# Peptides against a protein of PDB entry 7RZF: the designs that were tried, part 332

Target 1, 358 residues: chain A of PDB entry 7RZF
Amino acid sequence: PFQEEHLKQLYKIVPIKDIRNLYVTFPIPDLQKYYKSNPGHYLGHLIGHEGPGSLLSELKSKGWVNTLVGGQKEGARGFMFFIINVDLTEEGLLHVEDIILHMFQYIQKLRAEGPQEWVFQECKDLNAVAFRFKDKERPRGYTSKIAGILHYYPLEEVLTAEYLLEEFRPDLIEMVLDKLRPENVRVAIVSKSFEGKTDRTEEWYGTQYKQEAIPDEVIKKWQNADLNGKFKLPTKNEFIPTNFEILPLEKEATPYPALIKDTAMSKLWFKQDDKFFLPKACLNFEFFSPFAYVDPLHCNMAYLYLELLKDSLNEYAYAAELAGLSYDLQNTIYGMYLSVKGYNDKQPILLKKIIEKM
Target 2, 358 residues: chain A of PDB entry 7RZF as posed
Amino acid sequence: PFQEEHLKQLYKIVPIKDIRNLYVTFPIPDLQKYYKSNPGHYLGHLIGHEGPGSLLSELKSKGWVNTLVGGQKEGARGFMFFIINVDLTEEGLLHVEDIILHMFQYIQKLRAEGPQEWVFQELKDLNAVAFRFKDKERPRGYTSKIAGILHYYPLEEVLTAEYLLEEFRPDLIEMVLDKLRPENVRVAIVSKSFEGKTDRTEEWYGTQYKQEAIPDEVIKKWQNADLNGKFKLPTKNEFIPTNFEILPLEKEATPYPALIKDTAMSKLWFKQDDKFFLPKANLNFEFFSPFAYVDPLHSNMAYLYLELLKDSLNEYAYAAELAGLSYDLQNTIYGMYLSVKGYNDKQPILLKKIIEKM

## One batch from the design tools (peptide; made by RFdiffusion4, then SolubleMPNN)

Design b2_p29_5_s4 (from b2_p29_5, 14 letters changed)
Fold by OpenDDE base, seed 1:
Structure b2_p29_5_s4 (fold): chain B 358 residues (1-358), chain A 29 residues (1-29)
Amino acid sequence: as target 1 above (358 residues)
Amino acid sequence: SVERLLLELVKENQEILEKNKGRGAFVVD
């Protein structure tokens, strides 16, 4: 449906809200029939990755981007879009061409490495976890969603189809990657800085915008995107749960936390879950130090320590979050608070990583 | 139509970004 005249276009859009966003969009074939392989999800997982050597990590390091999302979206009949969307800083708004260059460098890295079956397997495992523990949607929303999905999937697969990854299809991944090219790009920049600089108004919402052709020189610059040595594939996610066993409720289980260990250096309270029956745990640690709040200097040192600790843990934060783990670190008037929450299986791994950085 | 699709995409994605602040992969809701 998109002819060449509709490609290589830049849209400058005035938002109602004070936001700065960049949308880099690519027309792609309709991939709905390939739901069992979902090549767009594979690419979205990698392009949207937040770990070391990711696109977002590099763009954050430059102070240009706050957040990044990548993935496929439904289009009109017979095509989809692949979208890379970023939240821009004020500085990032000045570097849009270079941001997009980095996007193409990352895409070029994905082409050079080729499709990775282990990445597909992680996507499969993450989706299986998400499906198994999907919170019950509100019945009205769920029924409406299922009714829509019935048009695309067999009745027996409708409940699982959105999470079903069964087939590793490197050919389809490469096919989508081949569509992620500068000659196939459509760019939208959303910023209030375009107020009074637009020449068109959208008929449906009254959105003010300007449309421009992207210069051939800029397209060529993006076409010549080389391999940037800063970009790397993510490491394996060590936090993906594999054990979902729910331990039986103990006969002496109390409705409140019981003191199960009392020593000169530590007290431990435990409460078994008697309500949710999920393979999840909450680990909460209060650390006490007589020095944490003794004076303003020690208070500031304790604050700086936690900020440095959090920064040193950023490499694990995203992988843990994807796997349904979270942690929190806070200063208290008595010392430090640590919380680790989520699936219990890999909590010891995350806790160990935190303690090793402390 | 093609311009509208982009503007609709931008509007819808703004709502998605507001809901999904911090997740790099599109969670298909």
Scores: peptide ipSAE 0.025, ipTM 0.730, DockQ to the pose 0.473; fails the geometry check
Fold by OpenDDE base, seed 2:
Structure b2_p29_5_s4 (fold): chain B 358 residues (1-358), chain A 29 residues (1-29)
Amino acid sequence: as target 1 above (358 residues)
Amino acid sequence: SVERLLLELVKENQEILEKNKGRGAFVVD
């Protein structure tokens, strides 16, 4: 559906809301028939990753981008889009060409490393966790959803096809990655700064925009994207749960938290789950410091400390969130509060990472 | 039109982006 005349185009779009967004889009083949391998999800997982050496990490370090999302989206009949979307800073709006260069450098890194079976296995494991603990939808919503997906999946696979990856297909990953090239790009920049600089209006929504061809020199710059040594593949997600065993209810289990440790320096309360029977736990820590709230200086230092600690933990926050773990850090009048929540299996790993950064 | 598909994509994605704040991959909910 997209001919050469529709490629290498830049759209400057005026939003209604005060937003700054960049959309880098690539026409790709219809991947629906490849749901068992889902090569677009594999690439979206890597391009959208937030860990060290990720595309987002580098673009954030430059102050150009706040958030990044990557992945496939359904198109019209016979094609899809691969999209990289970023929330732009005011500075990032001035560096769109360089942002896109970094995207192509990251894509070039993915080509150089080739398809990784372990990354596919992580996607598979994450999806299996999501499927296993998917909340039962209400019957009316569920029946409507099933009716919709029956158009795409065999009846026997309808319940699982959206979640269960089965086949590692490096050939299909490479095929999609080969479509993520500058010659196949369509760029949209969304900013109020284009107000009064547009020459077209979209008929359905009245959206004001300008369309421009991307200069051949810019396309060549992106085609010559080198390997940026700052980009690395993610490390293995150590937070993915593998043990889902629910421990039997203890005979002496109390309906309220029991004091199981009482010392001069620490008290520990424990309550076993008697209601939900999920392989999840909540770890809550209150730290008491006589210095935390003594004066305004100490209060501000304690605040700054937690902000720096949170910033230092950002590298793990994403991987933990993907694995269904979360943490919370708050200042209190007595010191600080830490909460770790989610699947119990890997909570000790996340807790250790937090403590090592404290 | 092919142009409309991008503008529709941008509009629809603004809502998705608001929902997916913090997730780097499009997760199908």
Scores: peptide ipSAE 0.037, ipTM 0.757, DockQ to the pose 0.493
Fold by OpenDDE base, seed 5:
Structure b2_p29_5_s4 (fold): chain B 358 residues (1-358), chain A 29 residues (1-29)
Amino acid sequence: as target 1 above (358 residues)
Amino acid sequence: SVERLLLELVKENQEILEKNKGRGAFVVD
């Protein structure tokens, strides 16, 4: 167990690569026995969310953070870690204390809202989709993984235990949230800016680092984290597929795309899947404009338009990705290209969102 | 040491972040 002397510590670490990362870590109890409810996954889903009102959205809006990951990780016997990891901008490296304050403000928001059964249900549904369509692992890797899992799970559950959530346990969510406190924090900052400013070397990897106690005033600042009105729970993920019906192969199904619509303004090609038989589709749109590549100004305007369009769609991108949907937008010499890929059930919803922003 | 565990954690996570492009919830692989 971590003693009190090991808490409230800051590590400044020199990386080999030119990276800027922040790790905010909390020692938590071993949650392995709670795999059916997986309270750490529930919290990781919310803390790591990228939608409007998320922790990442606010930190990105400030120009401090590029990416955020949250969740539980295995530790040693009898404990785990909850980790919030962010990729820092150069500006974010100067605002680490304020970034961590925002993390505690978001955690305080989660305490104030309390555990949400609908969020648990979304996690359950997402995991069920991921399990149902999990690619066949390589036999050697799969066998080795199963052998490891047999130490933690009943034999009957060993294939499903990592994916299937069964029990909503608000008490366990609250228990983990109670460990996510400033008094229980361990912080690591990874940056080349600490080169020549370290006083320790790690014995195994030769990693240069400095350890410092976090000042009590900073801990108190984080303990007094107010509710930030910019933080909101995510909206329900409208992209989660529920229909996995595979339509029968049409009698006239061609081995290549067939022209099914030809008009003055559009051509539509269609190919039914005759090989994979998955509830997935690929929608590809090529837009032609005689103005797209006329001159450098039009090229730059077309580029800027797509960057603005992508930015306006960021709010949906994460929710779609979680649900196994993706989109791509590219400039072409003739105009633009749009692709929507993934489960077919909710593709019309994503496509509508894209068109409404165009 | 407790220090080693953090440094190992950072090292392992750097590899994960590089693979996953640092997105979202920790996917339990």
Scores: peptide ipSAE 0.038, ipTM 0.772, DockQ to the pose 0.505
Fold by OpenDDE base, seed 4:
Structure b2_p29_5_s4 (fold): chain B 358 residues (1-358), chain A 29 residues (1-29)
Amino acid sequence: as target 1 above (358 residues)
Amino acid sequence: SVERLLLELVKENQEILEKNKGRGAFVVD
């Protein structure tokens, strides 16, 4: 068990690789028995969200963080960790205290809003989609993972336990959220900038580190984290598929794309899936413009346009990815290429969002 | 030691983060 002397600690760690990472960790109770409600996944989904008003969106807007991951991890017997991990920029390495302040502001926002049943339902639906297609999408990794899970779950539940959300338990969400406090924090900063500034070496891996107590003034600053008006709960994910119908193979289905529309302004090729039989589609669009590469100015304008378009679509990218949708936008010598891939049910919604931003 | 658990956690997570470049949630894949 973590005693008080193990809390409110800062570890400065020298990596082998040139990386800059921050780990904000909290000891939490063992939640394994609560897998049907999975309160740690609920909190990880919100804290790790990348949409507008998310923790990552704010930290990225400041140029301090590139990526963020939140969630529970197994610890030793009888406890777990809740972890918020971020990839730090060079500037972010100078602002670690303020980054952690923003984490506590977001956590305070989650306390103020309270547990949301619709967010639980969204997590449930996403997990149900992931479970339904697990074996169809990634057969190679499945056998090794089952062997690890067999130590924790009954054989009958092993296949479902990771994905089964059945019980909304706001009490357990609040219980975990109550452990996410500055007085319970353990911070690790990983950076080569600590080389020659460490006083300890880890015995197993030879990792050089320094341990320091976090100053009481800093803990108090984080304890007094106010509600930052930039933080908002995510909107409902409109991209979650609900229809998984597979259309029957057409009698005249060709092994190659068939030209199904030919007009002065557009050609359309179609190929039905004859191999995988998945409720997925791949939509590819090539746009031709005589102005795209006529001169260096137009080329730069076409590039800038696409970068601005990608930036404007970033608000949907994460929600689409969670729902098993992806898009790609590229400049071509003839104009622009767009692809939309994944579950076919909500592809029209994503495509509409892309076109509305164009 | 409790210190070792954090260092192990950091090491393991670095490997996971390197594999899962881009996803903001620990999807235990």
Scores: peptide ipSAE 0.041, ipTM 0.756, DockQ to the pose 0.460

Design b2_p29_6_s1 (from b2_p29_6, 14 letters changed)
Fold by OpenDDE base, seed 5:
Structure b2_p29_6_s1 (fold): chain B 358 residues (1-358), chain A 29 residues (1-29)
Amino acid sequence: as target 1 above (358 residues)
Amino acid sequence: SPNSVVKTEKEKKLEKEYNELLPILLRLK
């Protein structure tokens, strides 16, 4: 395990690729034996959440971060890491201390709220959906993957252990949260801006880096992270499918979309799935407006309208994606295009949310 | 252990980048 001298360290790393990443890492105990509760996944789900009141939403609003991921990762023998990884903007690279402060504020919010069984249940349900519709891997890839999993899980659980959460363990969630402290942090900043400013080279990969102790004042600042009123737990994901019924193929099923509605204002085509037999649908809407592209002003207004609409829907985008739903909005020369894709069960909910914002 | 958690495309990308960095992070003392 990392000793005290290995903690509270900052590593400035020169990447090969032109990337700007911040890795905030916490050594944690080996949690492999707790795979049925997977407390690291619970915390990763919340810390990495992209909805309103999330860590990412706040950091993105400041222009410091593009993307954020939180989760448990394998370490060396006998320990793991919990890692918060962010893609930094150029401005974010200048505000790393403040970014990390916000991370600790969010973690403090999680401590204050305590473990939520409904969040665990949501993770369980999402994983169950993912398991149910797991793509059949090619035999060679599948056998190799199974062989790897057999080292960690009982034979009877090998197929399910990665997906099925069974036990809500608030004690383990709190245990991991207790490791997510400034005194236990290892920070790595990856940026080409450190080129020529490093004094060490990693022996195996030749990676150039600089190691610095994080000042005690900075550690104390992070330790004193208070509750930030902008942080909130996510709302329940309304888009998680629960009905997976596949309707029988109709006798009159056409190989191509059939016109099922023809009115002066609308045409509707329908094709039943005759190939995949999945509880999924694709809804495609084309809206025609005679004013959409009449002149440059109307074109610009239509563009701005769609951008505002997309922005207003951003609060649902992440929850929809997690639930296996997606939407797309595009300007067309005739107006706009809307597509809703994924599991059909909750598509009406997403469609309603879109329409309410239009 | 392999983990088949539900991930966004952004998360998958960041995970890949992390996996590339992990060997380095483990050696940084």
Scores: peptide ipSAE 0.164, ipTM 0.801, DockQ to the pose 0.398; fails the geometry check
Fold by OpenDDE base, seed 2:
Structure b2_p29_6_s1 (fold): chain B 358 residues (1-358), chain A 29 residues (1-29)
Amino acid sequence: as target 1 above (358 residues)
Amino acid sequence: SPNSVVKTEKEKKLEKEYNELLPILLRLK
């Protein structure tokens, strides 16, 4: 366990790889026994959210952070870590104190709103989807993973314990949130910019680093983090699949796409899945315009249109990705290409959102 | 570990990077 003297520390680390990362770490109790409620996952889902009003959205808007992940990690025996990990921009490396302030503002927002059962339910539903289809997508990795998990879970629960949330425990969520305080923080900044500025070497890996105490004034600044009105809880994810029905293979199913609609304005090809038997679909749309690429002006207009469309859809991108949906938009020499892929149940919702923005 | 939520490819990358640093972070006192 970390003693008080090991808290409120800043580590400047020289990486082997050319990366710029910030790790904000909090020692937390061992939560392994609470795997059915997984409060660390609940918090990681919110802190790591990428939608409007998220921590990442604000940090991206400032040009400081590219990506953000939050969650619990195994520590040493008898404790865990909650970690917020961000990929820093060059500018973000200069604003680490302010980035961490925003983290504490978001954490303060989570305290103010309190635990939300609907968020837990979404986490539960997402994990149920992941569990249901994990084995169908990647059978090879299953056996080696089970052996490691058997040390942590009863044999009967090993297959489910990683995924199935069963118990909403707001008390445990609040308990973890209470550990996410500036007085309990350990900060690591990883950047090649610290090369030649370190005074210590880690014995096992030869990693060069500098250790500094975080000034009390900085700790106090983070302790006094106000509610930032830009931070909001995410909206409900409308893309989470609930219907997993697989339609029976039709007797007339062809091994190749069949033309099922042929009109002057549209052709539609369809191929039923005869191999995977998953409740997934790939929708591919090619739009043809006689004005596409006719001249440089039209090319630029088509490009600009697509970029604006992508920007307007960005609010849905993360929610769709979490739900196992994706979309792609590309310019083609003939016009535009749209692809929607993933679980079929909510594809019509995503497609409607795309069309409404077109 | 029960953290096996469906992770984005970005999350998987960051997790991999973290796992490489975790032994170091645990030893830094």
Scores: peptide ipSAE 0.144, ipTM 0.792, DockQ to the pose 0.407
Fold by OpenDDE base, seed 1:
Structure b2_p29_6_s1 (fold): chain B 358 residues (1-358), chain A 29 residues (1-29)
Amino acid sequence: as target 1 above (358 residues)
Amino acid sequence: SPNSVVKTEKEKKLEKEYNELLPILLRLK
């Protein structure tokens, strides 16, 4: 177990690859026995969220962070870690203290709001979808994974235990949140900028690093993290599929797209899936405009329009992706291309959101 | 236990990078 002397430490690490990462780590109790409630997953979902009012949204708005992941990881015997990992920009590397302050502000927001059963339910539903449509793993990989899982779960639950949330345990969520405090933090910054500025070598990999105690004043700043009004819980994910009905294959189903609508303003081709038999669809739209590429000015305007449209849709992108939906928008020489792919159930909702922004 | 069963492609990339460094991070005393 980490002793007090191992806490409140900063590690500056030289990577082999050209990466800039920040790892904010907290020792937590072993939560493996609580797999049915998985409080670490709940917290990882919120802390790692990419939607409006998220930690990542704020850090991106400042140009400091590109991506963020949060969640629990296995440690040594009898404990785990909760880790927040971010990909740093060059500017973000200069603002690590402020980034971590924002992390603690977000954690403080989670404490203030308390555990939300609806968020747990969304995690449960997302995991259930992922389980239901889990791709067939390679036999060797699958057997090896099962063998590993058998160390943690009863045999009867091995196939489901990783995915199925069963118990909402707000007490365990709060317990983990109570461990996510500055006094328990271990910080690692990974950047090539530390090359030639290290004084230690890691014994197993030869990784060059410098270890420093985090100043008490910095710890105190993080301890006094106030509520930041920019941080909000995510809204409900409206894109989570609930209907998984697969329509029967029509007798006249063609192996190629058939023209099913032909009008002066639109043509529609349709092909029923005859191969995968999944509750998924691909909607592809090509919009033709005689004005799109008549001259360089119109080309630039069409490009700018699409960029603005993409930006306006960014609020839905993460929620859609979590729910197994995606969209794509592209300029074409004739106008615009739109694609919506994934589970068919909520595609109309996403399509409506796109059209409302057009 | 998995942090999240559903991850974005960006999260998967970051997690891969994390997994490469995790053994080092856990051994730093």
Scores: peptide ipSAE 0.126, ipTM 0.779, DockQ to the pose 0.480
Fold by OpenDDE base, seed 4:
Structure b2_p29_6_s1 (fold): chain B 358 residues (1-358), chain A 29 residues (1-29)
Amino acid sequence: as target 1 above (358 residues)
Amino acid sequence: SPNSVVKTEKEKKLEKEYNELLPILLRLK
């Protein structure tokens, strides 16, 4: 129920906590009926992506933003919001107009590329993984949650509707993208720096704020957002698991790690999971180098090497995390430690990527 | 409404903060 007078507004809000957040919000139609396609999730996945060529990667490179989330949220009756939320640095708080310009440049890139079925398929696959391994909720919480969801979904779909994507609807993606325009924007900046600079108080919570119209010149700058060549669609996530087979417990399975390889160059311990029965593994590698801690120079070189290695692997970190994989690299007094954890299916791919960067 | 089911720890934190502010944002006219 936002009229034109409620659009193109800037709200400067004083938080209770010492936080710096920017909320760029767009009123959108109620998309609840399109839950099988979930176009807002598709857009949220891309806008909120953390990989190379993402909106966040550019905003981080400028030192303006720490984190970014994009997606649809429930509004009041009959509409929703699409929201891009960022955690601002102190410097970013001074560059909100430019941050929002970059948001519109990224949105323009999404318009130029058009809806991608492969991206939808990745969202579908990721949600399927999340559904399959959803933690058991407590009975009381579960019942209350179901009762709430029954207002939105058929009874037969209540358990799955939040997770299962079924329909690729490029038309709905384009429809939502068409609402992500400067003329439809509501901006909220949350910062303690606005303390004593507000002229309004919110009636329900007593939150102090200032409301300002966004200048037409600023709206025009955002409307004229060109294609920024730094923005690219993400590459395909090669880490999404597809095989969830749980191998039978071996008859000779030990309750403790067993030494299965013992050579002059390597020792290997293995323990099969006898408790959780999940298609997950923990791979832990300790590398020993006689040069790692010989002297301060070698220590510093080993440290720098690991930092460079971590930086070189950063392109995979977000994709791995989304796919339920993680890795850790640490210096040890004897060399380095590598850990790869998560779904076992694509661990070899991640491990290969790590080794190729070493 | 179903939001992104797959959320990073950062996204969960931001979502929590958003949910605290959402009632305010909805009333700002």
Scores: peptide ipSAE 0.130, ipTM 0.776, DockQ to the pose 0.423; fails the geometry check

